# Designs tried in a protein design run: peptides against a protein of PDB entry 3ZN8. Part 90

Target 1, 125 residues: chain A of PDB entry 3ZN8
Amino acid sequence: LEEYDKIQKKMEDVMEGKGKLTLRDVYAQIIALRKMGPLSKVLQHIPGLGIMLPTPSEDQLKIGEEKIRRWLAALNSMTYKELENPNIIDKSRMRRIAEGSGLEVEEVRELLEWYNNMNRLLKMV

## One batch from the design tools (peptide; made by RFdiffusion4, then SolubleMPNN)

Design b2_p24_7_s3 (from b2_p24_7, 15 letters changed)
Fold by OpenDDE base, seed 2:
Structure b2_p24_7_s3 (fold): chain B 125 residues (1-125), chain A 24 residues (1-24)
Amino acid sequence: as target 1 above (125 residues)
Amino acid sequence: EEDERERQLFLEDLIARKKKELEE
Protein backbone atom coordinates (compact mmCIF):
# COMPACT_ATOMS: atom_id res chain seq x y z
CA LEU B 1 0.00 0.00 0.00
CA GLU B 2 2.80 2.46 0.83
CA GLU B 3 4.59 1.72 -2.46
CA TYR B 4 1.30 2.18 -4.32
CA ASP B 5 0.73 5.58 -2.65
CA LYS B 6 4.27 6.70 -3.61
CA ILE B 7 3.62 5.71 -7.24
CA GLN B 8 0.25 7.53 -7.26
CA LYS B 9 1.91 10.65 -5.87
CA LYS B 10 4.64 10.44 -8.53
CA MET B 11 1.97 10.06 -11.24
CA GLU B 12 0.25 13.17 -9.85
CA ASP B 13 3.59 15.05 -10.00
CA VAL B 14 3.97 13.95 -13.67
CA MET B 15 0.36 15.04 -14.41
CA GLU B 16 1.22 18.45 -12.90
CA GLY B 17 4.25 18.69 -15.26
CA LYS B 18 6.72 18.36 -12.33
CA GLY B 19 8.25 15.17 -13.76
CA LYS B 20 8.63 12.78 -16.68
CA LEU B 21 7.17 9.28 -16.67
CA THR B 22 9.96 6.77 -17.36
CA LEU B 23 9.91 3.01 -17.97
CA ARG B 24 11.46 2.67 -14.50
CA ASP B 25 8.28 4.27 -13.13
CA VAL B 26 6.17 1.90 -15.24
CA TYR B 27 8.15 -1.06 -13.89
CA ALA B 28 7.68 0.08 -10.27
CA GLN B 29 3.93 0.56 -10.87
CA ILE B 30 3.49 -2.92 -12.40
CA ILE B 31 5.36 -4.52 -9.47
CA ALA B 32 3.22 -2.62 -6.95
CA LEU B 33 -0.01 -3.66 -8.72
CA ARG B 34 1.12 -7.33 -8.82
CA LYS B 35 1.72 -7.26 -5.06
CA MET B 36 -1.97 -6.34 -4.63
CA GLY B 37 -2.97 -9.68 -6.22
CA PRO B 38 -4.70 -10.70 -9.47
CA LEU B 39 -5.78 -8.00 -11.95
CA SER B 40 -9.42 -8.64 -10.96
CA LYS B 41 -8.69 -7.44 -7.40
CA VAL B 42 -6.60 -4.49 -8.64
CA LEU B 43 -9.41 -3.30 -10.95
CA GLN B 44 -11.93 -3.53 -8.07
CA HIS B 45 -9.76 -1.16 -6.00
CA ILE B 46 -9.65 1.56 -8.71
CA PRO B 47 -12.54 3.97 -8.00
CA GLY B 48 -14.82 4.50 -11.00
CA LEU B 49 -13.16 1.90 -13.25
CA GLY B 50 -15.80 -0.74 -12.43
CA ILE B 51 -18.53 1.70 -13.50
CA MET B 52 -16.94 2.99 -16.73
CA LEU B 53 -15.48 -0.23 -18.16
CA PRO B 54 -17.42 -3.39 -18.86
CA THR B 55 -16.30 -6.02 -16.37
CA PRO B 56 -13.66 -7.93 -18.32
CA SER B 57 -14.29 -11.65 -18.66
CA GLU B 58 -12.00 -14.01 -16.74
CA ASP B 59 -10.33 -14.86 -20.07
CA GLN B 60 -9.67 -11.16 -20.82
CA LEU B 61 -8.10 -10.78 -17.36
CA LYS B 62 -5.81 -13.77 -18.05
CA ILE B 63 -4.76 -12.26 -21.41
CA GLY B 64 -4.02 -8.94 -19.69
CA GLU B 65 -1.98 -10.67 -16.96
CA GLU B 66 0.08 -12.52 -19.59
CA LYS B 67 0.71 -9.25 -21.51
CA ILE B 68 1.93 -7.58 -18.29
CA ARG B 69 4.21 -10.59 -17.64
CA ARG B 70 5.73 -10.17 -21.15
CA TRP B 71 6.22 -6.43 -20.64
CA LEU B 72 7.99 -7.13 -17.33
CA ALA B 73 10.33 -9.53 -19.17
CA ALA B 74 11.12 -6.75 -21.68
CA LEU B 75 11.68 -4.18 -18.90
CA ASN B 76 14.00 -6.62 -17.07
CA SER B 77 16.07 -6.87 -20.29
CA MET B 78 16.61 -3.07 -20.48
CA THR B 79 19.61 -1.12 -19.14
CA TYR B 80 19.16 1.57 -16.49
CA LYS B 81 19.86 4.21 -19.16
CA GLU B 82 17.14 2.75 -21.43
CA LEU B 83 14.60 2.61 -18.57
CA GLU B 84 15.28 6.28 -17.71
CA ASN B 85 15.44 7.44 -21.36
CA PRO B 86 13.41 5.06 -23.59
CA ASN B 87 13.92 7.39 -26.60
CA ILE B 88 17.51 6.04 -26.96
CA ILE B 89 16.17 2.56 -27.82
CA ASP B 90 17.13 2.05 -31.47
CA LYS B 91 16.59 -1.03 -33.67
CA SER B 92 19.69 -2.78 -32.28
CA ARG B 93 18.65 -2.20 -28.65
CA MET B 94 15.06 -3.24 -29.45
CA ARG B 95 16.28 -6.53 -31.00
CA ARG B 96 18.53 -7.22 -27.97
CA ILE B 97 15.62 -6.58 -25.59
CA ALA B 98 13.34 -8.88 -27.63
CA GLU B 99 15.91 -11.71 -27.75
CA GLY B 100 16.78 -11.36 -24.04
CA SER B 101 13.09 -11.46 -23.02
CA GLY B 102 11.94 -14.19 -25.46
CA LEU B 103 9.60 -11.70 -27.21
CA GLU B 104 9.06 -10.63 -30.79
CA VAL B 105 10.52 -7.24 -31.78
CA GLU B 106 6.93 -6.14 -32.50
CA GLU B 107 5.95 -6.77 -28.84
CA VAL B 108 8.83 -4.55 -27.65
CA ARG B 109 7.77 -1.90 -30.19
CA GLU B 110 4.19 -2.09 -28.85
CA LEU B 111 5.42 -1.47 -25.29
CA LEU B 112 7.43 1.58 -26.44
CA GLU B 113 4.47 2.91 -28.43
CA TRP B 114 2.21 2.49 -25.38
CA TYR B 115 4.77 4.38 -23.26
CA ASN B 116 5.01 7.21 -25.82
CA ASN B 117 1.20 7.51 -26.00
CA MET B 118 0.93 7.55 -22.20
CA ASN B 119 3.60 10.26 -21.94
CA ARG B 120 1.77 12.37 -24.56
CA LEU B 121 -1.52 11.98 -22.67
CA LEU B 122 0.12 13.02 -19.38
CA LYS B 123 1.56 16.17 -21.04
CA MET B 124 -1.93 17.17 -22.28
CA VAL B 125 -3.32 17.22 -18.72
CA GLU A 1 26.45 -3.74 -10.19
CA GLU A 2 24.28 -1.75 -12.65
CA ASP A 3 27.35 -0.95 -14.82
CA GLU A 4 28.16 -4.68 -14.98
CA ARG A 5 24.56 -5.42 -16.03
CA GLU A 6 24.73 -2.71 -18.73
CA ARG A 7 28.02 -4.18 -20.00
CA GLN A 8 26.50 -7.69 -20.14
CA LEU A 9 23.47 -6.42 -22.10
CA PHE A 10 25.81 -4.54 -24.47
CA LEU A 11 27.81 -7.75 -25.10
CA GLU A 12 24.56 -9.66 -25.78
CA ASP A 13 23.64 -7.01 -28.39
CA LEU A 14 27.09 -7.31 -30.00
CA ILE A 15 26.75 -11.12 -30.20
CA ALA A 16 23.21 -10.79 -31.63
CA ARG A 17 24.49 -8.38 -34.33
CA LYS A 18 27.36 -10.72 -35.26
CA LYS A 19 24.97 -13.69 -35.55
CA LYS A 20 22.72 -11.66 -37.86
CA GLU A 21 25.71 -10.61 -40.02
CA LEU A 22 26.66 -14.31 -40.42
CA GLU A 23 23.11 -15.21 -41.52
CA GLU A 24 23.12 -12.51 -44.27
Scores: peptide ipSAE 0.233, ipTM 0.700, DockQ to the pose 0.016
Fold by OpenDDE base, seed 5:
Structure b2_p24_7_s3 (fold): chain B 125 residues (1-125), chain A 24 residues (1-24)
Amino acid sequence: as target 1 above (125 residues)
Amino acid sequence: EEDERERQLFLEDLIARKKKELEE
């Protein structure tokens, strides 16, 4: 609970423009979400949102879980410097991460693109 | 522990670079 609260507070600070989202933060959030169970259950605990969002099919949940598992493998194959500053990840680093995690380079690119898009969105808020 | 991890990942990058050089 205390670690989760620290992650949430840091995410709030990032959303308020007081901090920068890192891949370390992403890792911590994924771990926290996995401990809470399926994302569908997490969303169901948000008042009013469970009524508004269609429940994903079991197959969609499995696909999402596998994607998260693959992203965790990529994150676990990064250095601390890369996790804190993902912008230093060049083609060589990306290839190393892919090989170390058993992923395609394109999957590592997708993770980094997602991260970059999230950071852009957070800067616009 | 952190330094050992970074060193391992650095070696993996060197190997990955060498593999790429052999494929070119």
Scores: peptide ipSAE 0.232, ipTM 0.709, DockQ to the pose 0.016
Fold by OpenDDE base, seed 3:
Structure b2_p24_7_s3 (fold): chain B 125 residues (1-125), chain A 24 residues (1-24)
Amino acid sequence: as target 1 above (125 residues)
Amino acid sequence: EEDERERQLFLEDLIARKKKELEE
């Protein structure tokens, strides 16, 4: 619970332009969400989301959970310097992360692209 | 513990770079 409150406060600080979202923060958020249970339960606890979004099929939820698990493997294969500053991840680092996590280089690239898009979005709000 | 993990992952990157240099 205390870790979740720290994550929320950090997200607020990032939205206020007082900080930068890092992959360390992403890792902490994923771990916190996993402690709450399956993504299906997490989505059920968000008021109004179940009314506006078609409930993902059970198969789509499983695919999403597997993707998150693969991303956690990639994050666990990153150095602390890379987690804090993902922009330093070059082709060599990306290949090492992929090999260490049992992922394709393209999957690591997708994670980094997702992070970059998320961090841009949070800076625009 | 954190410093040891950082060193291990750095070493893995160094080995991966050296392997690539040997393949070129």
Scores: peptide ipSAE 0.260, ipTM 0.729, DockQ to the pose 0.016
Fold by OpenDDE base, seed 4:
Structure b2_p24_7_s3 (fold): chain B 125 residues (1-125), chain A 24 residues (1-24)
Amino acid sequence: as target 1 above (125 residues)
Amino acid sequence: EEDERERQLFLEDLIARKKKELEE
């Protein structure tokens, strides 16, 4: 609970423009969520999510969990500097990360695109 | 530990770059 509260506070600080979301923060958040159990349990504990999102099917949850697992492998294959500043990740770094994580380069690119989109959304709030 | 991880991952990237340069 304490780790979750720290992550929530950091997300709030980022939304307030007091900080930047990094892939290190994403990593910490994913790890904290995984400690809470399967995504199904995590989603059940998020107030208001059931109003905004239809309850995902069990198959959709499994796909989501696998995607998160793959992204964690990518994140674990990044340097500390890359996690703190993903903008330094060039094509060669993406290839290294992909090879080190057993992913396709496109999957690493998708993670980075997701991160960039998330940061854009957070800056609009 | 983190510094060693950083160095290792950097070295792997460097090797990957050099291998690619030799294949081109």
Scores: peptide ipSAE 0.247, ipTM 0.714, DockQ to the pose 0.017

Design b2_p24_7_s4 (from b2_p24_7, 16 letters changed)
Fold by OpenDDE base, seed 5:
Structure b2_p24_7_s4 (fold): chain B 125 residues (1-125), chain A 24 residues (1-24)
Amino acid sequence: as target 1 above (125 residues)
Amino acid sequence: ELDERERQRFLDLLIAKKKEELEK
């Protein structure tokens, strides 16, 4: 819970323009979420909410888990500088990350695109 | 398996990564 609270505070700071989301933050969030499990599953145990919340199928959860695993491999293949400043990741860096993580370059690009979209969204809230 | 050219490319990129990590 303490780690999750730190991540939430970071997101709030970004929304308020007091910081920026980094891939290091993304890494921390993924780890925290994996420790807590899917929040949707937690919410399903709350009486009355489980009936109203659509839940992904088990197969969809597995697909999501595999995607996260692959992204973690990519993140583990990044340098500290890249994690803190993802905008420096050019084609050469992206290829290195892909090769180091056993991913396709397009998968690394997808992660970066997701990050960019998330960062834009947080700044607009 | 990587061909020889791809292997060398990978090694070069790995060295570059390590160098950057040392500089922090």
Scores: peptide ipSAE 0.088, ipTM 0.537, DockQ to the pose 0.020; fails the geometry check
Fold by OpenDDE base, seed 3:
Structure b2_p24_7_s4 (fold): chain B 125 residues (1-125), chain A 24 residues (1-24)
Amino acid sequence: as target 1 above (125 residues)
Amino acid sequence: ELDERERQRFLDLLIAKKKEELEK
């Protein structure tokens, strides 16, 4: 729970321009969400702003969980410097991370692209 | 199944990674 509060504060700091979202933060968020598994599912069922979000099928959930597991493997294969500064990850680093995690280079690229998009979005809010 | 050249490159990258981690 203390970890979750730290994650929320970090996200708020990033939105206020007081910090930068890193892959270390992403890792922490994923781990926290996994630990809160049942609670997270409950929160997804809380209607917000009258918008019913389509619930993914069980198969889609499994695919998503597998994707997250693969991303965790990639994150665990990164150095501290890479986690803190993902922008330094070049083709050579991506290849190392992919091989070390048993992923395709394209999967590592996808993770980095997702991170970049998320980071841009948070800075625009 | 990696060829020997790819294997050696992989090992070199692992060593480089480890050195970087030790230097933090």
Scores: peptide ipSAE 0.039, ipTM 0.460, DockQ to the pose 0.020
Fold by OpenDDE base, seed 2:
Structure b2_p24_7_s4 (fold): chain B 125 residues (1-125), chain A 24 residues (1-24)
Amino acid sequence: as target 1 above (125 residues)
Amino acid sequence: ELDERERQRFLDLLIAKKKEELEK
């Protein structure tokens, strides 16, 4: 709950333009979500988010969980400077992160693209 | 798929917080 509150506060700061979403923040969010259990259960507890999200099959949940584990491995292979400033991650850094995490370079690219999209969307809100 | 769900959840939380701020 305390971690969740910190995440909420960070989100508020970003929305107010007082902060930037970093990969460190992403890491914290992923960890918090995993601690809260299945995402479906978490979403059910959020009032107004009763959007009939198609319940993924158990297999789809497992695939998603594995992807998140892989992303966590990538994040754990990043330097603090990279986590705080993902925009500095060039091809050389991306390759190093991939090798250190046992991932393909493309998987690291996907994570960064996801982050960039998320950050862009946050700036639109 | 899970990443997309996380993204959507994150966005929903942002929207919810924005709405709460507007109601104050």
Scores: peptide ipSAE 0.100, ipTM 0.514, DockQ to the pose 0.348; fails the geometry check
Fold by OpenDDE base, seed 4:
Structure b2_p24_7_s4 (fold): chain B 125 residues (1-125), chain A 24 residues (1-24)
Amino acid sequence: as target 1 above (125 residues)
Amino acid sequence: ELDERERQRFLDLLIAKKKEELEK
């Protein structure tokens, strides 16, 4: 709960323009979500929340879990400076991250694109 | 299979990462 509250506060701060979302924050969110996996499933079954939360199929959950695992590998292959300032990640850095994580460069690019999109969305709220 | 050039490049990149991590 404490980790969750910190993550929520960070997201609120970003939405209010009081901070920046970093890949370090993304990492923390992913870890928290994985720890709350069973609890998250329970929350999806709460009446009223199920209307807004799509129930992914088992196959979709597996695909999502694999994607998260791969993204975690990429994040673990980044430097502290890259996690804090993802905008410094150029082609050379992406290649290093990909090689270090056993991923394709395109997968690293996809993670960064997702981050950029998320950051833009949060700033628009 | 990595050729020797690719192997050396990989090692150099790991070293560079380590140095940057120490500098934060």
Scores: peptide ipSAE 0.041, ipTM 0.480, DockQ to the pose 0.020

Design b2_p24_8_s1 (from b2_p24_8, 9 letters changed)
Fold by OpenDDE base, seed 3:
Structure b2_p24_8_s1 (fold): chain B 125 residues (1-125), chain A 24 residues (1-24)
Amino acid sequence: as target 1 above (125 residues)
Amino acid sequence: EEDERFREDILKLLIAKKKEEKEK
């Protein structure tokens, strides 16, 4: 619960313009989410919501878990400077990260694009 | 992509909270 409160506070600070979302924050969120387990299981415990949420197939859950695992590998292959300032990640850095994590460069690019979209969304709110 | 859905839910909660603060 303390980890979630920290994540929420960080998101609030970003929305208020008092900070920025970093890949370090993303890493913390992924780890915290994995500790809670599938969000679908949490939502199933809420009366009335469990019936309306299309439960992803077991295969879709596995694909999602593998994608998250691959993103964690990429994040673990980044330097502290890159995690704090993802905008410095150029083609050379992306290639190094991909090679170090056993990923395709496109997968690293996808992670960075996702981060950029999320960061833009948070700044617009 | 449970992580993306979770983040969307957090964003919705934060937006709702921010609206509530503006209405006060």
Scores: peptide ipSAE 0.103, ipTM 0.513, DockQ to the pose 0.218
Fold by OpenDDE base, seed 4:
Formats: C-alpha cells, structure tokens, sequence
Structure b2_p24_8_s1 (fold): chain B 125 residues (1-125), chain A 24 residues (1-24)
C-alpha cells in the first residue's frame, strides 16, 4: 500500500507539473504492479472500473507478463543517469542496453517510445 | 498490440482516479 501511494503521489505531481516521470518511476510502478498482481486485478479494485475492463485471457496475461519482464531487464541495464534522464539515451546507449538485457534494439526503442508517450499524456492531464 | 493495451490500461487507471477525485 505504501509503494502504491508513493506511485500515485508521483503521478499526481507529474500531472500537476511539479515533476517529470522518469524511467526510475516506471521501474517502481512495474515492480509495485507485479507485487499487486495483474493490472486487471488492480483495476478491479478501483470502484467503477471493474465493469468496463475486460478480463484479459490467461494467454494475454502471460504475454503481458513476459513483455514487462523484458522491459524490466532493459531498465535494469540502464545507468542511473539514463533512468533519471531517458532523453540522453542515444543509439549507442540503446544498443548497450539491448545487449546487456538480451533484447533487440527495437524493444528498447519501444520502451522509450512508450515512456515518451506516457510522459506526454501525463502532462496533458 | 500489447504495448497499446498496457498504455491504455495505465491511462484508464489515471483517468479513473482523476474521475474518482472529482466525484468526491
């Protein structure tokens, strides 16, 4: 619950313009969500959302879990500076991260693109 | 497709929480 509250507060701060989302924050969120179980279960505990979220199939949960695991490997292969400032990740850094995590460069690019999109969306809310 | 679903799920969480805060 404390980790969840910290993540929530961080998201609120970013939405209010009091900070920026970092990949360190993303890492913390992923870890907290994994501890809480599938995101769908977390969402089911939110009043009013349980009706609108299709329960993902077991196969979809497995695929999502594997993708999260791969992203965690990428995040674990990043330096502190990269986690705090993902915008410094150039092609050379991206290749190093991919090699260190056993991922394709494209998968690291997808993670960074996801981060950039999330950060943009949070600033618009 | 999975990236979009995860993105959508996180966005839905954020939007729903914001709605819940506005309804309180």
Amino acid sequence: as target 1 above (125 residues)
Amino acid sequence: EEDERFREDILKLLIAKKKEEKEK
Scores: peptide ipSAE 0.106, ipTM 0.539, DockQ to the pose 0.301; fails the geometry check
Fold by OpenDDE base, seed 5:
Structure b2_p24_8_s1 (fold): chain B 125 residues (1-125), chain A 24 residues (1-24)
Amino acid sequence: as target 1 above (125 residues)
Amino acid sequence: EEDERFREDILKLLIAKKKEEKEK
């Protein structure tokens, strides 16, 4: 619960223009989510979210877990400067990260695209 | 993937909460 509250507060700060979402923050979120279990269970404990989030099938949860593991491998292959400023990641850096993490370059690109979309969404709020 | 959808859902919830706070 405490880790979730920290993540929520940081997202709120970013939405208010008081902060910037980084890949370091993404890493912290992934670790927090893995400790709390499936996010659907976390959301079920939030009062007022009686939204029956469709319980993902166990197979879909496993697929998601594998993707998250792959993203963690990519994040662990990044430098501190890259984690703090993902915009510096060029093609040569993406290739290095992919090789270091055992991923395809396209998977690293997908992670960066996801980050960029999240960061854009947070800034629009 | 579901985890990405869940993150999007959290963001939507945070947006909704912020909107409710502005309407107060």
Scores: peptide ipSAE 0.140, ipTM 0.555, DockQ to the pose 0.246
Fold by OpenDDE base, seed 2:
Structure b2_p24_8_s1 (fold): chain B 125 residues (1-125), chain A 24 residues (1-24)
Amino acid sequence: as target 1 above (125 residues)
Amino acid sequence: EEDERFREDILKLLIAKKKEEKEK
C-alpha cells in the first residue's frame, strides 16, 4: 500500500503538470504491482473498487508475468538518461536495448509506445 | 495484461477524483 500511494501521488503530480512520468516511474510501478500480487488483491484494498473483476486464468497471468519480465529486462538495459528522458531513444538506442535485453526491437518499441500513450493520457486529465 | 489493466484502473480513479474536485 505504501508503494501504491507513492505511485498514485506521482501520477497526481503528473496530472497537475508538476512533473512527467518517466520510465523510472514505470519501473517502480511494475515492481510495486508484482509485490502486491494479482490485480484483484490490489483492487480489494481500494475502498469502493470491490468490483467483481473477472479473474484472469492462470495462463493469462503467466503470459502477463512473462511480458512484465521482458519489459523489466528492457528497462534494466536502458541508461539513466534514457529512463529519465525516454524521448531520446532513437532507432540505434532501441536496437541496443533490444540486443542487451534479448528482446525484439518491436517489443522495445511497444514499451515506448505504451509509455508515450500513458504519459499523454496523464497530461490530458 | 494485468499491468496495463492496473494502470488503466489507476488512471480511471485519478480521473474520477479530478472530476470530483472540479465539482466542489
Scores: peptide ipSAE 0.133, ipTM 0.537, DockQ to the pose 0.226

Design b2_p24_8_s2 (from b2_p24_8, 12 letters changed)
Fold by OpenDDE base, seed 1:
Structure b2_p24_8_s2 (fold): chain B 125 residues (1-125), chain A 24 residues (1-24)
Amino acid sequence: as target 1 above (125 residues)
Amino acid sequence: ELDERFREDILKLLVAKKLEELKK
């Protein structure tokens, strides 16, 4: 649970305008999720949350693991400056990252779009 | 997909935080 507490604290800092969610933060969160599994499993152990949270099937977990591996490859192909400031990633940088990670440019774009959506979510809530 | 799973986890954390704030 310690890793989730760190994630929560970081989210709080971002929500309070004390920080920004970066791809470095995303990397750390992905690693934490791979180690601990879905938060839903943790939440199921909280008394009083009798909410049947959907549990992914084993096949869904495998698909998710492959997607994570691909995204981690992309993140590992980014420079520190790109990880800290993803907004600097232009088409040329996306192509380099894709080539370095063995991904399609569209997959890198998808990761960045996901990041942008997450950042918007954190600002709204 | 991982993206959806991760999004779900983040949403759960946000909801949990808001619920804690409401209990204060």
Scores: peptide ipSAE 0.131, ipTM 0.588, DockQ to the pose 0.297
Fold by OpenDDE base, seed 3:
Structure b2_p24_8_s2 (fold): chain B 125 residues (1-125), chain A 24 residues (1-24)
Amino acid sequence: as target 1 above (125 residues)
Amino acid sequence: ELDERFREDILKLLVAKKLEELKK
């Protein structure tokens, strides 16, 4: 998919220090991954990586899908400035996003913490 | 989990980059 190739190129640019991962990039990637279905089945067919990631139970997969759906609602409630520069999201902005998405403030904080961790990981590579 | 999918994508990109560097 052309959309997936664009996301992959963006991630490559970030890893090379030519850019930063934004929440807009995260949103696009979530949408692309949902279209492709569970990639976990594709990795299970790569012989030799031996890391039997415990296949999450069907219930855990459903919980994860619901969490992603909630995060998408939060992302849809953000402004363009917030999506491009998540570091500007203060307590007041988090509360607005939470109220607009029907989430708890802590769920929005969790999304931002996840983003920050991913962005740090990409910069370390 | 999104973390796992992102991690997988990052690992694929890392491996691809290293393979390209080894070909040079």
Scores: peptide ipSAE 0.082, ipTM 0.531, DockQ to the pose 0.196; fails the geometry check
Fold by OpenDDE base, seed 4:
Structure b2_p24_8_s2 (fold): chain B 125 residues (1-125), chain A 24 residues (1-24)
Amino acid sequence: as target 1 above (125 residues)
Amino acid sequence: ELDERFREDILKLLVAKKLEELKK
């Protein structure tokens, strides 16, 4: 719970423009959230929100778990500098990360694109 | 998916913020 609260605070700070989301933050969040399970289970206890948040099926959870596993491999193949500043990851770095993680370069690109989209979304909230 | 996890997280924060605004 303490780690989760730190991540929540970090996300709040990013939303308020007091910081930026990094891939290190993403990594920490993945680990924390894997321990807690789907946040939808927590949000379902909030009156009125349970209707708006679909419960993921077992198959959806499995697909998500595999994707997370692959992305964790990519993250574990990144340098600290890359995790802190993902914008420095060029084609050469992507290829190295892909080779080190057993992924396709496109999968690494997908992770980075997803990160960029999430970071933009957080700034809009 | 991981994106769904983050969406849920953002929604949680959004709801929390909205509740705080309603208390004003």
Scores: peptide ipSAE 0.107, ipTM 0.550, DockQ to the pose 0.199
Fold by OpenDDE base, seed 5:
Order: C-alpha cells, then structure tokens, then sequence
Structure b2_p24_8_s2 (fold): chain B 125 residues (1-125), chain A 24 residues (1-24)
C-alpha cells in the first residue's frame, strides 16, 4: 500500500508540473511498459494520434524490447543514490554501470540522455 | 496497475508537450 501511495503522489506531482522524474520512476515505467506492451497501444488512447501513428514492425518491436532489456540491466546496476539523483553519474560511475551490466559506456550514456530529455520535457509541462 | 497508469500519464504529457512545441 505504501508503494502504491508513493506512485500515486508522484503521478500527481508530475501532472501538476511540479514533480522531478528520477531513474527510479523510469524503472517503474519500464516495468509498466512490459505489462502494457508496445508504445503504440498507449498512444492510440491519445485523441488524434491513434489514427496517425503507424504500428511498428515486429522487427522494430524486438529491437525496442532488447534495448529496454539492456537499459533495465543498466538500471539494476545503479545504486539507490544514482537512481534518485542521476545527475551524480559521472564518467567513472557510467563505466562501472556499463561493466556491471555488460553494456558499453555509450549505451549507458544514451539512457541518461534519454532520461534528461524526458525530465526536461516534464519540467516544461 | 498504478505503474501502468503512471506510464500512460507521463507519455500523454510528453506527447502533448512535443505537439505544442511543433506548433510554435
């Protein structure tokens, strides 16, 4: 119950444009994504987009799934402090995370860049 | 269930913001 309440509060904060997205939130979203399926299924519920968005090919879905799996491995290799405050992740931390997850440093950087872009957009809402 | 809702809400917000930016 406590975890659910925290998620609900975080949702409210984000909806109000006051919340900061963390990699912990990203982790939760990845888990949710695996439950919900392809992004196209989520986007089809947005008025006006469902008709215009092409469904990704099966190959693209597999590539996306593999990418998410790799990102999940990276997230699992992060410390709690890094998940809560990704801005502390320097080159040394990125290398450790990459080595721990069996990824290249560039893949970890890509995840962080994606996170930063999302967080920037959320702050503008 | 709550995680799924959270993800959906976040994605809707992100898409809405991107669309607004493209209109400007």
Amino acid sequence: as target 1 above (125 residues)
Amino acid sequence: ELDERFREDILKLLVAKKLEELKK
Scores: peptide ipSAE 0.124, ipTM 0.620, DockQ to the pose 0.101

Design b2_p24_8_s3 (from b2_p24_8, 13 letters changed)
Fold by OpenDDE base, seed 1:
Structure b2_p24_8_s3 (fold): chain B 125 residues (1-125), chain A 24 residues (1-24)
Amino acid sequence: as target 1 above (125 residues)
Amino acid sequence: EEDKRLQQRILDLLVAQKKRELEE
């Protein structure tokens, strides 16, 4: 319970401009989400979203699970400094992370791009 | 702002679901 409340507070702080989303926060969020079960079940309980978003097929759930597994491998291959400050991750660091995680450099780049987009959205006034 | 509200709502539902599961 404490972990989930901590994640919630962090997300609120970032949305209010009182905090910074890091890849460490992303890691914690992914781990917490995996402990909660299929995101599809939660999405079905959001009014209006169930009308806009079709229930993911079993195949879409598997694709999502594999993507999460690959991103966790990348995150586990990052240093603390990189997790706290993802903007320091250059081409050399991306290559090291990719090699350490068994990913392509392009997949590490995709994770960082996703993070940057998410961080921008959360900080958008 | 709509995306932020949606993300917050998803998070709230996830937390609420987990709280229920831990109480069972």
Scores: peptide ipSAE 0.050, ipTM 0.481, DockQ to the pose 0.073
Fold by OpenDDE base, seed 2:
Structure b2_p24_8_s3 (fold): chain B 125 residues (1-125), chain A 24 residues (1-24)
Amino acid sequence: as target 1 above (125 residues)
Amino acid sequence: EEDKRLQQRILDLLVAQKKRELEE
């Protein structure tokens, strides 16, 4: 429970303009979500979203789980400095992370793009 | 602002679900 409370407080702080979302925060969120079971069950309890979001097929859930496992491998291949300051990740660092995680460079780029989009969204909304 | 509200709601649901699991 303490882990969830810390994640919630961190998200509140970022939404209030206090601090920034880091890849360490992303890692903690992914681990917390995996402990909760299928995210689809959580999303179904959100009024409006459960009706608008098509129920993912079992195959789509497996694809999503594999994507999360790959992102965790990438995160585990990052240095503390990279996790705390993802903007320092250049092409050389990205290639090292990809090689260390057994991923394509494009998959690491996709994770970083997702992070950048999420961080922008949290600051604007 | 709407997306922030949605994210907060997701977090609240996650915390609430975890509390229920600990009470079982």
Scores: peptide ipSAE 0.058, ipTM 0.484, DockQ to the pose 0.070; fails the geometry check
Fold by OpenDDE base, seed 3:
Structure b2_p24_8_s3 (fold): chain B 125 residues (1-125), chain A 24 residues (1-24)
Amino acid sequence: as target 1 above (125 residues)
Amino acid sequence: EEDKRLQQRILDLLVAQKKRELEE
């Protein structure tokens, strides 16, 4: 329970502009979501959202789960400094992370791009 | 403001779901 309360408070702080989303926060959120089961069930309880989101096919869900698993491997291969400050991750660091996680460099780049886009979006809300 | 409210509601639902699972 304490971990979930910390995640919630961190998200509130980021949305209020009082905090920065880090890859450590992303890692904690992914682990929390995996413990809660299918996100689709949570989204179905939000009035109006169930009409706008196409239900992913079973194959799309499996692809998404594998992608998340690969991203967790990348995150586990990062240093604490990289997790807290993802902007320091240069080409050399990306290559090391990719090799350590068994991923392609492009997959690590995709994770970082996703993080950057998410962080920008949360600051605009 | 509307997007912020939606995100907060998602978080509240996730936390509430986990609390129920821990009580079972």
Scores: peptide ipSAE 0.040, ipTM 0.463, DockQ to the pose 0.063
Fold by OpenDDE base, seed 4:
Structure b2_p24_8_s3 (fold): chain B 125 residues (1-125), chain A 24 residues (1-24)
Amino acid sequence: as target 1 above (125 residues)
Amino acid sequence: EEDKRLQQRILDLLVAQKKRELEE
């Protein structure tokens, strides 16, 4: 419960302009969500999600869970400095992360793009 | 704005779910 409260407070702080989302925060969120069970179990308990997002098929849930697993491998291959300041991740760092995680460079790029989009969204007042 | 509201709602529901699991 304490982990979820910390994640919630962090997101509130970012939305209020009192902080920034980092990849360390993303890592903590993913780990916390995985403790709830399979992605299917997490998503089914979200009333009204189907209003904004189509109900994913079982196959789509499996694909999403595999994508999250791959992103965790990338995050585990990052240094603390990279997790705290993702903007320092250049092409050389991205290649190292990809090689260390067994991913394509484009998959690491996709994670960083997702992070950047999320961080921009949360900072919009 | 709608995506932010959705994300906050997701977090609130996850916290509420964990509270229920601890009470069971």
Scores: peptide ipSAE 0.048, ipTM 0.492, DockQ to the pose 0.081

